# Designs tried in a protein design run: peptides against a protein of PDB entry 6DSZ. Part 300

Target 1, 361 residues: chain A of PDB entry 6DSZ
Amino acid sequence: NYVVTAQKPTAVNGCVTGHFTSAEDLNLLIAKNTRLEIYVVTAEGLRPVKEVGMYGKIAVMELFRPKGESKDLLFILTAKYNACILEYKQSGESIDIITRAHGNVQDRIGRPSETGIIGIIDPECRMIGLRLYDGLFKVIPLDRDNKELKAFNIRLEELHVIDVKFLYGCQAPTICFVYQDPQGRHVKTYEVSLREKEFNKGPWKQENVEAEASMVIAVPEPFGGAIIIGQESITYHNGDKYLAIAPPIIKQSTIVCHNRVDPNGSRYLLGDMEGRLFMLLLEKEEQMDGTVTLKDLRVELLGETSIAECLTYLDNGVVFVGSRLGDSQLVKLNVDSNEQGSYVVAMETFTNLGPIVDMCV

## One batch from the design tools (peptide; made by RFdiffusion4, then SolubleMPNN)

Design b2_p27_1_s4 (from b2_p27_1, 10 letters changed)
Fold by OpenDDE base, seed 1:
Structure b2_p27_1_s4 (fold): chain B 361 residues (1-361), chain A 27 residues (1-27)
Amino acid sequence: as target 1 above (361 residues)
Amino acid sequence: SEKELKEVLEELKKEEEERERERKLKE
């Protein structure tokens, strides 16, 4: 009787950093198929706290902090459309992951989008948005008193959404998305009315962006707006200011993931399909009225890592590189380059043993 | 470019050291 010990999944398909265990603790949360791994980031490295089995492959994993919460909550959506909001609760040595709310958000009718599941949270924690199906935007209102995640759909006229985010600093929840139509790719914004369950006109739009525009980054205040990443260009727009760069270095490989380094959105990590790690920099200009505007965008090559599925900046120049195709890594950003001109040093590697073939026995 | 990157990384490091100092002062 060979007990084939089912090998634990090692491929990373998502990672997030925040304050999940406490307000003070910095956590790294890693999604590995159906498993959630929770770590505390320490000066000595990653300390494992808990591993949680999920009822399906994790498709969305986002930390958020509603007003009046002392620590972050975790939103998870599975590939089978099971949604939950999780809380970390410790009582002495007992560690529990509490489900605050749950629900199934699957629709009976709809074509699953080719670009997969997108889940986003309003920065002010008013709602969760889900792009699950073409021509639909699903909204989950965030209410503290509701243990059942109820959702409604808003019809999108734009059938081919590539990526979507909630913007920062908006009076109403506002989405920014890249979409494709017969004329090309475009960026549009919509305000989301919870009351009327409809879209209102957003603050801005940008028609005819790069044909391969694939990612939206919502930029926090004071800049606001969004960054649009393409194959050849990176653009910024906030309704008042537009700026585009086309650094030749990004043409070599497609940027596939990003992570914000600074709370103010002045720096981002970018990872491409060759495992190159970049820093995207937003240079600020202070106006005479005290407003901060974007002066310039810059991209700098930091070095090479495993091909990132997800990136998250931890602390002290340490970055977690979550890889699906290769070994995940903890890397350190150094001020000085090494002999190879790299600013990246691998601190720890996590062996990826490949996809768990679910042997449906 | 290398000098500019170094300046950025130095600034990042300083901001982190300041944040860490502020955390330690609140403890």
Scores: peptide ipSAE 0.242, ipTM 0.761, DockQ to the pose 0.911
Fold by OpenDDE base, seed 4:
Structure b2_p27_1_s4 (fold): chain B 361 residues (1-361), chain A 27 residues (1-27)
Amino acid sequence: as target 1 above (361 residues)
Amino acid sequence: SEKELKEVLEELKKEEEERERERKLKE
């Protein structure tokens, strides 16, 4: 009996922060292939709480808080299209991860998108959106009492979606996406009608964005709108205001991940393919009517880390750098730079032993 | 140059504002 001690996966392919274990606890959730690791963030560091094996590679992992929930729920989609909504329950020392809802969202017909699975949740928790196949947008309505995740498809005319997010502050669930056609890359919005199961015209579009526009960031209120990140430029649009910057420093390496620092969307962390960590800053302008508008965008180089697959701001300037290619890190953002001009200090490093090649023996 | 970039960004902004105006005229 060769007990092949299956080495635990160490490469991080996703991370999320929220209040999963309780309303008060700050959690870090880490996806490592089929494994979910749950930590509590403490002043002393990361405290492990639970490890959960999933029935497949985690492709999407998002925390969300429906109305009336005291803590966040976890949506997971696997690479085999198994979807679930998980809840943390603790009774004394007994810890249970409960499946509130589950379903398989695979379609028999469709071309899997080359850019992989995208999963997004409406900020108002009305639905989950999935880009699984070219020319289709799958919607899972969120219903508190439904144990079975039911989905329907809406046809997308845009066959090559690069990235998609739900916007904030929309009366109806509204998606913003970057897509490519023969004329280049463009940004478009659609409202999603749950009732009619169709797209309606969204509030805005921007044709002919940067050719390498790759990421959409939905910006919370009061700013609203979206940030589009390219190779050479960062643009903001909310239907009323357009702003673009092209800081030379971002041209040196492609931005590959982002994470919101402030709940109001004033700051974002950006990571590039060289392991450089940036802060994107949204400068506000307060209007006489009390409305807040974007005055300017600024990018600041913070320092260097492992190449991030995902970034998660925890608290007090601590950032988790989830790495697939290198060691994951806990890093501290400092107000003052060190002698090398870096604002980043590594606090802890988590050794990556490399991808577990599923040798199907 | 920084100036050239500014000109490009101003042009893109102008084009977007023009498209938005055209949209509002069709509504």
Scores: peptide ipSAE 0.021, ipTM 0.382, DockQ to the pose 0.019
Fold by OpenDDE base, seed 5:
Structure b2_p27_1_s4 (fold): chain B 361 residues (1-361), chain A 27 residues (1-27)
Amino acid sequence: as target 1 above (361 residues)
Amino acid sequence: SEKELKEVLEELKKEEEERERERKLKE
């Protein structure tokens, strides 16, 4: 009996930051195929707390805090459509990861989307949205007492959704999505009615966005709205304000991941396919009535890292660069550039041994 | 652009230092 010591996966396919272990702890959660690693972020670096084996490849991993919860809960969806909501519990030195709710959200009917699984959570924690299949938007209502994750589908007329997010500051849960039709790529919004299990008309739309628009970022209040990232342009829209920039520097390589730096949504990290790290800046303008509006968008090159599959800002200018293709890194953002003009310094590098080829013998 | 980026990074650093001070005051 050769116990093939299954090498632990090292390629990162997702990461999130939040307060999962406690209200006070800052956590980094890393998905490595079927493995979830939980760290506490400390002044000394990443302290490992727990590793959890999942019953499948992690496809979605999102932290969320329902009203009345003291700390974040973790939503996980696997590539086999197993959904769960996890809670961290500690009693003295005993650490447990509790499944609050679970369910399989696979449909017997539907074409799996070519762009893969998208999972999103309403900022007000009213629902989880899933784009699993073309022409369907799956909704999981978030109910505290429900141990079984029940979902329903809403028909989506737009068959080719590129990316989707829930917007902030909406009375009803509202999605914003980029979709493609024969006329090009477009942005549309829908309100999601839990009661009627249907879409209502959203607050805004933008037809004929950039042909390679690939990502939607929901922007928190006070700005609200969304950022749409393309190959050549970055656009902002909130229904009232539209702004577009086309910085030449982003044209060199496709932006593939993003992360919000601060709660107010004024700054974002962007990573491209060459491992370049950018900061996207939202310049605010305060009106005489106290309304905050977007004045301008700016993109600044920070430096170079491993090619990010995911980015997450931690604290103190420290960023985790989760890489699938290369080594993951902890990097520091510095105020002053080095001799090469880089504001990024690698603090720690985590060797990627490559994909574990599950030799199913 | 370099000056503007420096100002942004200085602001970010200052905000983090302030948050860290607030954390230490609550302990």
Scores: peptide ipSAE 0.320, ipTM 0.813, DockQ to the pose 0.921
Fold by OpenDDE base, seed 2:
Structure b2_p27_1_s4 (fold): chain B 361 residues (1-361), chain A 27 residues (1-27)
Amino acid sequence: as target 1 above (361 residues)
Amino acid sequence: SEKELKEVLEELKKEEEERERERKLKE
């Protein structure tokens, strides 16, 4: 009896930070194929709490806090379209991950999108949005009493959505997305009507963005709006203000991931395909009426890490670099550069043993 | 450039230290 000790997956395909175990604990959640790892962030490092096996490869993993919840809930969508909302419960030494809601959101008809599964949550926790298939936007209404995740589809006229996010500070749930048509790439917004199960015209659009525009970052208040990241440019738009930068340093390698550092959205980490770590800065201008507007955008090179699949700012200048292609890292941002001009120091490295090839023996 | 980045990282550190102090005052 060869006990093939199935090697645990080590390649990271997603990470999120929030308050999942308690209102006070800072958690790092790491997706490694079908495995979810839950850590508490401490001054001494990452303390493992629990590992959870999922019913498929984790495709979406997002923390969210509905109104009246004391801690974050976890939304997971698998590559087989199994959706669940998970809650952490601890009773003494017993730790349980409770499924509050579940459902399969697979459609019988639809072409799976080439850019893969996108899952997003409205910042006000009104709905979950899913881009699973071309020309469809799936909505899961968030209701406290709903144990079964039921979804409906809204038709998207835009067949080739590249990335999509919910915007902040919108009266109705509003999506912002980059899409491609024969004329190029564009940005558009839609309001999502839960009542009518349709899209209404959003607050703004931007036609003819950079041809390689690939990511949307929703910016929280007071700025609002979105950042669009391309190969050569970074742009901001909120309906009233447009600003674009084209820093030469980002042309060298494609930015592939981002993470917000500040709750107010003034700083973001960016990672590229070469493992370079950047800080994107939103410079604020306070108006006489107390409104905050974007003055400028800046990009600064911090240093080099493993090639990030995902980035998560933790606390105290510590960043988790989740890597699929290399070793994951905990890195520290330093105020002063080292002898090589880097502001990044590796604190801990997590060996990646490569993808678990499910050899169906 | 380097000076501006240093200022950003100093501000980040300061904000974290302030948040840590506020947490300890609530305990």
Scores: peptide ipSAE 0.252, ipTM 0.770, DockQ to the pose 0.918

Design b2_p27_2_s1 (from b2_p27_2, 12 letters changed)
Fold by OpenDDE base, seed 1:
Structure b2_p27_2_s1 (fold): chain B 361 residues (1-361), chain A 27 residues (1-27)
Amino acid sequence: as target 1 above (361 residues)
Amino acid sequence: AKEEERRKKEEEERKYLEELVEALKKE
């Protein structure tokens, strides 16, 4: 009997930073297939706190803080459409990850989308949105007292959604998405009515964006709006302001992940398929009325890392580079470049032993 | 051929949407 000691997964397929263990602790959460690893970020590095086995491949992992919660909750959706909201609970030395709510959100009808599962949370924690199937947008209302995650579907006329996010600063929950039709790729917004279980017209749209527009970044206030990342261009739109850049450096490799560095949305990390790490900078202009508008977008090459599946800024210029194809890394962003012009220094490397072949037994 | 393929795809997508709408009414 060869006890195949199932090697723990080492390939990272998701990471998120927030305050999960306490209001004061900064945590790094790492998804490795069916495993969730929880760390506390310390001055000395990553301190492991807990490892949690999930009942399936983690497809979505998002931290969120409902109004009146002292710390973040964790939403997880598995590839088998099992959804849960997790809470960290410590009682003395006892550490428990408790399920606040759970549900299965699989539909009996619908074509699974080619771009895979997308899960998003409204910044005001009013709902979770799920794009699981073409032509459907699933909504999970967030209610404190609900242990059962109830969902409903809204018809989405746009069958080929590429990416979707909730926008910030909207009176009603508002999604912004890139979609493809026979005419090309477009950006559209919808307000989500929980009451009527329908979409209302959103604040803006942009038809005929770049043909390879692949990602939406929701920008927090004061800027608001969204960034659309393509193969050749990066665009910003908020309904009033439109700005596009086409830095030649991003054309060399497809940007595949992003993470917000500053709470105000002034900087984002971008990772491409070659392991290049970029900083996207939003330059502000203060208007005479005290409103802040976007003046310019700029992209800077920071350096090279492992090919990022996910990025998360921790603190003090430290970034976790979650890699599926290579070794994950902790890297330091420096103010000054090295002799090679890199602002990136590897602090720690986490060996990737390769894909665990999910032997579906 | 490309136009016929496009038309066929659009028709398949329309049918799929119709089925979804009918399914949503039953939920």
Scores: peptide ipSAE 0.384, ipTM 0.877, DockQ to the pose 0.009
Fold by OpenDDE base, seed 2:
Structure b2_p27_2_s1 (fold): chain B 361 residues (1-361), chain A 27 residues (1-27)
Amino acid sequence: as target 1 above (361 residues)
Amino acid sequence: AKEEERRKKEEEERKYLEELVEALKKE
């Protein structure tokens, strides 16, 4: 019996940062197929804390902090529609990842969406939203005492949702999504009524966005609204303000991932299919009434990395580049460019051994 | 042929939506 020591997955398919192990610890969580790796971010680098085997491929991984929790909880959805909320508990040297809630959210009816599983959490932790199937939006209400994740479906008239996020600063949970119809791609918003289990009209819409609009970024207050990223353009909309840029540099390769750098949404990292790393900057204008509005959008090329599947800004200009196709990296963002005009320096590289070929033994 | 294929796709999407609506009423 050759015990083929199954090589651990090395391809990264998701990463998030937050305070999962404690209120004080900065964590990096990395999804590698069925494996979750938990690190503490230190001045010396990434300290491994725990590895967790999941019962399926991780499709969604999001940190969230319900009101009254001292640290973040982890929502995971697998490709087989198993949902769980995980909590980190440490008792002395004993480390346990506990399941606070779980459920299966698979429907018997519905066509799986071509753009795959999308999972989002309301910034106020009122609900989890799931786009699993065309024409359905699944809602998981977040209740503190419920060990069983119960979900319900809301009909979504827009069959071809490309991306969806919850907006910030909304009295009711509000989604913003890019969808495609025969006329092109559009942006729409809906309020989600937990009570009535229906959509209400959202605060704004934008018809006829760029044909290749692929990502929605929800912008926190004070700006609010959303950024829509396309192949050729980046647009901002919040109901009152619209702004679009078409920087030629983004036309060369499709932007595939993003991560917020500043808590106020002033800066975002963008990664493209060529491994180029960009900074998206939101320039503020302070009005006489003390309101903050968006003045301008800028994109700056920082440098080149491995092709990012996911990006996480950690601290002090350190970025984790999670790669599925190449080696994952820790990179440093410098204030000054090198002789080649790059602001990016590789600090550490994590070898990707490629897809685990299931050798049927 | 392309117009007939488009019409078939639209009809399939309509049927799919009808099935979803009926399913949601039974939940």
Scores: peptide ipSAE 0.384, ipTM 0.879, DockQ to the pose 0.009
Fold by OpenDDE base, seed 5:
Structure b2_p27_2_s1 (fold): chain B 361 residues (1-361), chain A 27 residues (1-27)
Amino acid sequence: as target 1 above (361 residues)
Amino acid sequence: AKEEERRKKEEEERKYLEELVEALKKE
């Protein structure tokens, strides 16, 4: 019996930053197929803490902090529709990953969406939303006492959802999504009623957006609203204000991932299919009444990295670049450019050995 | 041909949505 030690996966398919091990620790969590890696971010670099095997390829990985929790919990959904909520527990030198809740969220009827699985969490931790199948939005209510992941479906009339997020600062949980119909791509919002298990009309919509609009970014308060990223344009809408930019530099390659830098949503990292790293800046205007409004949007080229599948800002200008096609990187963002005009310096590189061919022996 | 293909796709999408509505009533 040759125990072929299966080579550990090296391709990154997700990453997230938060406070998972404690309230004080900053963590980087990395998804590599069926494997979860947990690091503590230190001044000296990444300290490995734990590796966890999952019951399938990780499709969704999100940190969230319900009211009354001292640290973040981890939601994971696999490509086989196994859902769990995980908690980190340390007792002296003993480290345990506790399953707080689990379930299978697979439906008997439904066409799997061509754009894959989308999982989102309400910023106020009222629910998890899942787009698994065309014409369905699955809701998992987040109740304090629920050890069981109970889910229900709501009908989506829009069969071809491209991307979806929960908005910030909404009285009821509100989704914003890009969808495609025979007339083009559009943005719509819905309020989610947990009581009635239905959608109500959301605060705003934007018909006939850019044909290649592909991503929604929910913007925190004080700005609120959403950013819509296309091939040629970046737009902002919050119900009251609309702004659009079409910087020629983004037209050269498709933006494929993003991550918020500032908690207030003033800056975002953007990565494209050529490995270019951008900063999206939201310029504020303070009104005489003390309200903050969005004045303008700006995009700046920072430099080049490995082609990002996912990006996450850590601290002190350090960014993790998770790559599926190339080597993952830890990079530093500098205030001053180098001789080549780049603000990006590679600090560490994590070799990608390519796709693990599951040789079923 | 393109119009017939569009009509077929729209009919398939309508049927799929009707099946989903009936499935949701049973949950």
Scores: peptide ipSAE 0.382, ipTM 0.877, DockQ to the pose 0.009
Fold by OpenDDE base, seed 4:
Structure b2_p27_2_s1 (fold): chain B 361 residues (1-361), chain A 27 residues (1-27)
Amino acid sequence: as target 1 above (361 residues)
Amino acid sequence: AKEEERRKKEEEERKYLEELVEALKKE
């Protein structure tokens, strides 16, 4: 019996930052196939707290804080459609990961979407949304007292959803999504009625976006709305304002991931398929009535990293670059460029030994 | 050929959507 000491997975397929261990601790959570790694972010670097084995490959990992929780909860969905909400609990030296709720959200009907599983959480923590199958949007209402994840499906007429997010600042939970039809790619919004279990017309739509529009970023207040990332263009829309840029530098390689830097949505990190790291900046304009509107969008090349599968801003200009194809990195963003014009300095590198091929022996 | 393939795909997608709608009505 060769106990093949199963090498721990090293390829990162997700990362998130928040306050999971306590209200005060800043955490980095890293998904590596079936493993969840939990770190505390310190001035000295990443302090490991716990590793958790999941009952499947992690497909979705999102932190959220329901009203009246002191710290963030973790939503996980596996590739086998097992959903759970996890809570960190520490009592002295004893660390427990508590399952607050769980369920299987697999349907017997529906074609699995080619773009994979998408899981999103309403910023006001009213619901979780799941795009698992073409033509369906699954809703998990978030209720404090419900240990059972009850889900229902809403018909989505748009069969080919590319990406979807919940918008901020909406009275009702509102999704914004990029979809493809025979005429091209489009952006649409829907309000989600929990009561009627249906979609209502959303606040806006944008037909005929860039043909390679691939990502939606929900922008928090005061700006609101969404950013749509394409191959050649970055666009902003909030129902009242539309703005588009086409910086030549982004055309060189496909942007594949993003992360919000500022809580107010003023800056986002963008990573491309060549390992280039960009900053997307939202320039504000203050109106006479005290409202803040988007004045302009700007993209700056920060430097090069490993090819990011996921990005997360930690604190003090430190960014975790989660890589599936290469080594993950902890990098520092500097205010001043080096002699090569890079604002990025690698602080730490985490060796990727490649995908553990589960040899089903 | 491309137009026939497009038409076939659209018909398959329509059929798939109809099956989903019928299934959702039974839940």
Scores: peptide ipSAE 0.382, ipTM 0.875, DockQ to the pose 0.009

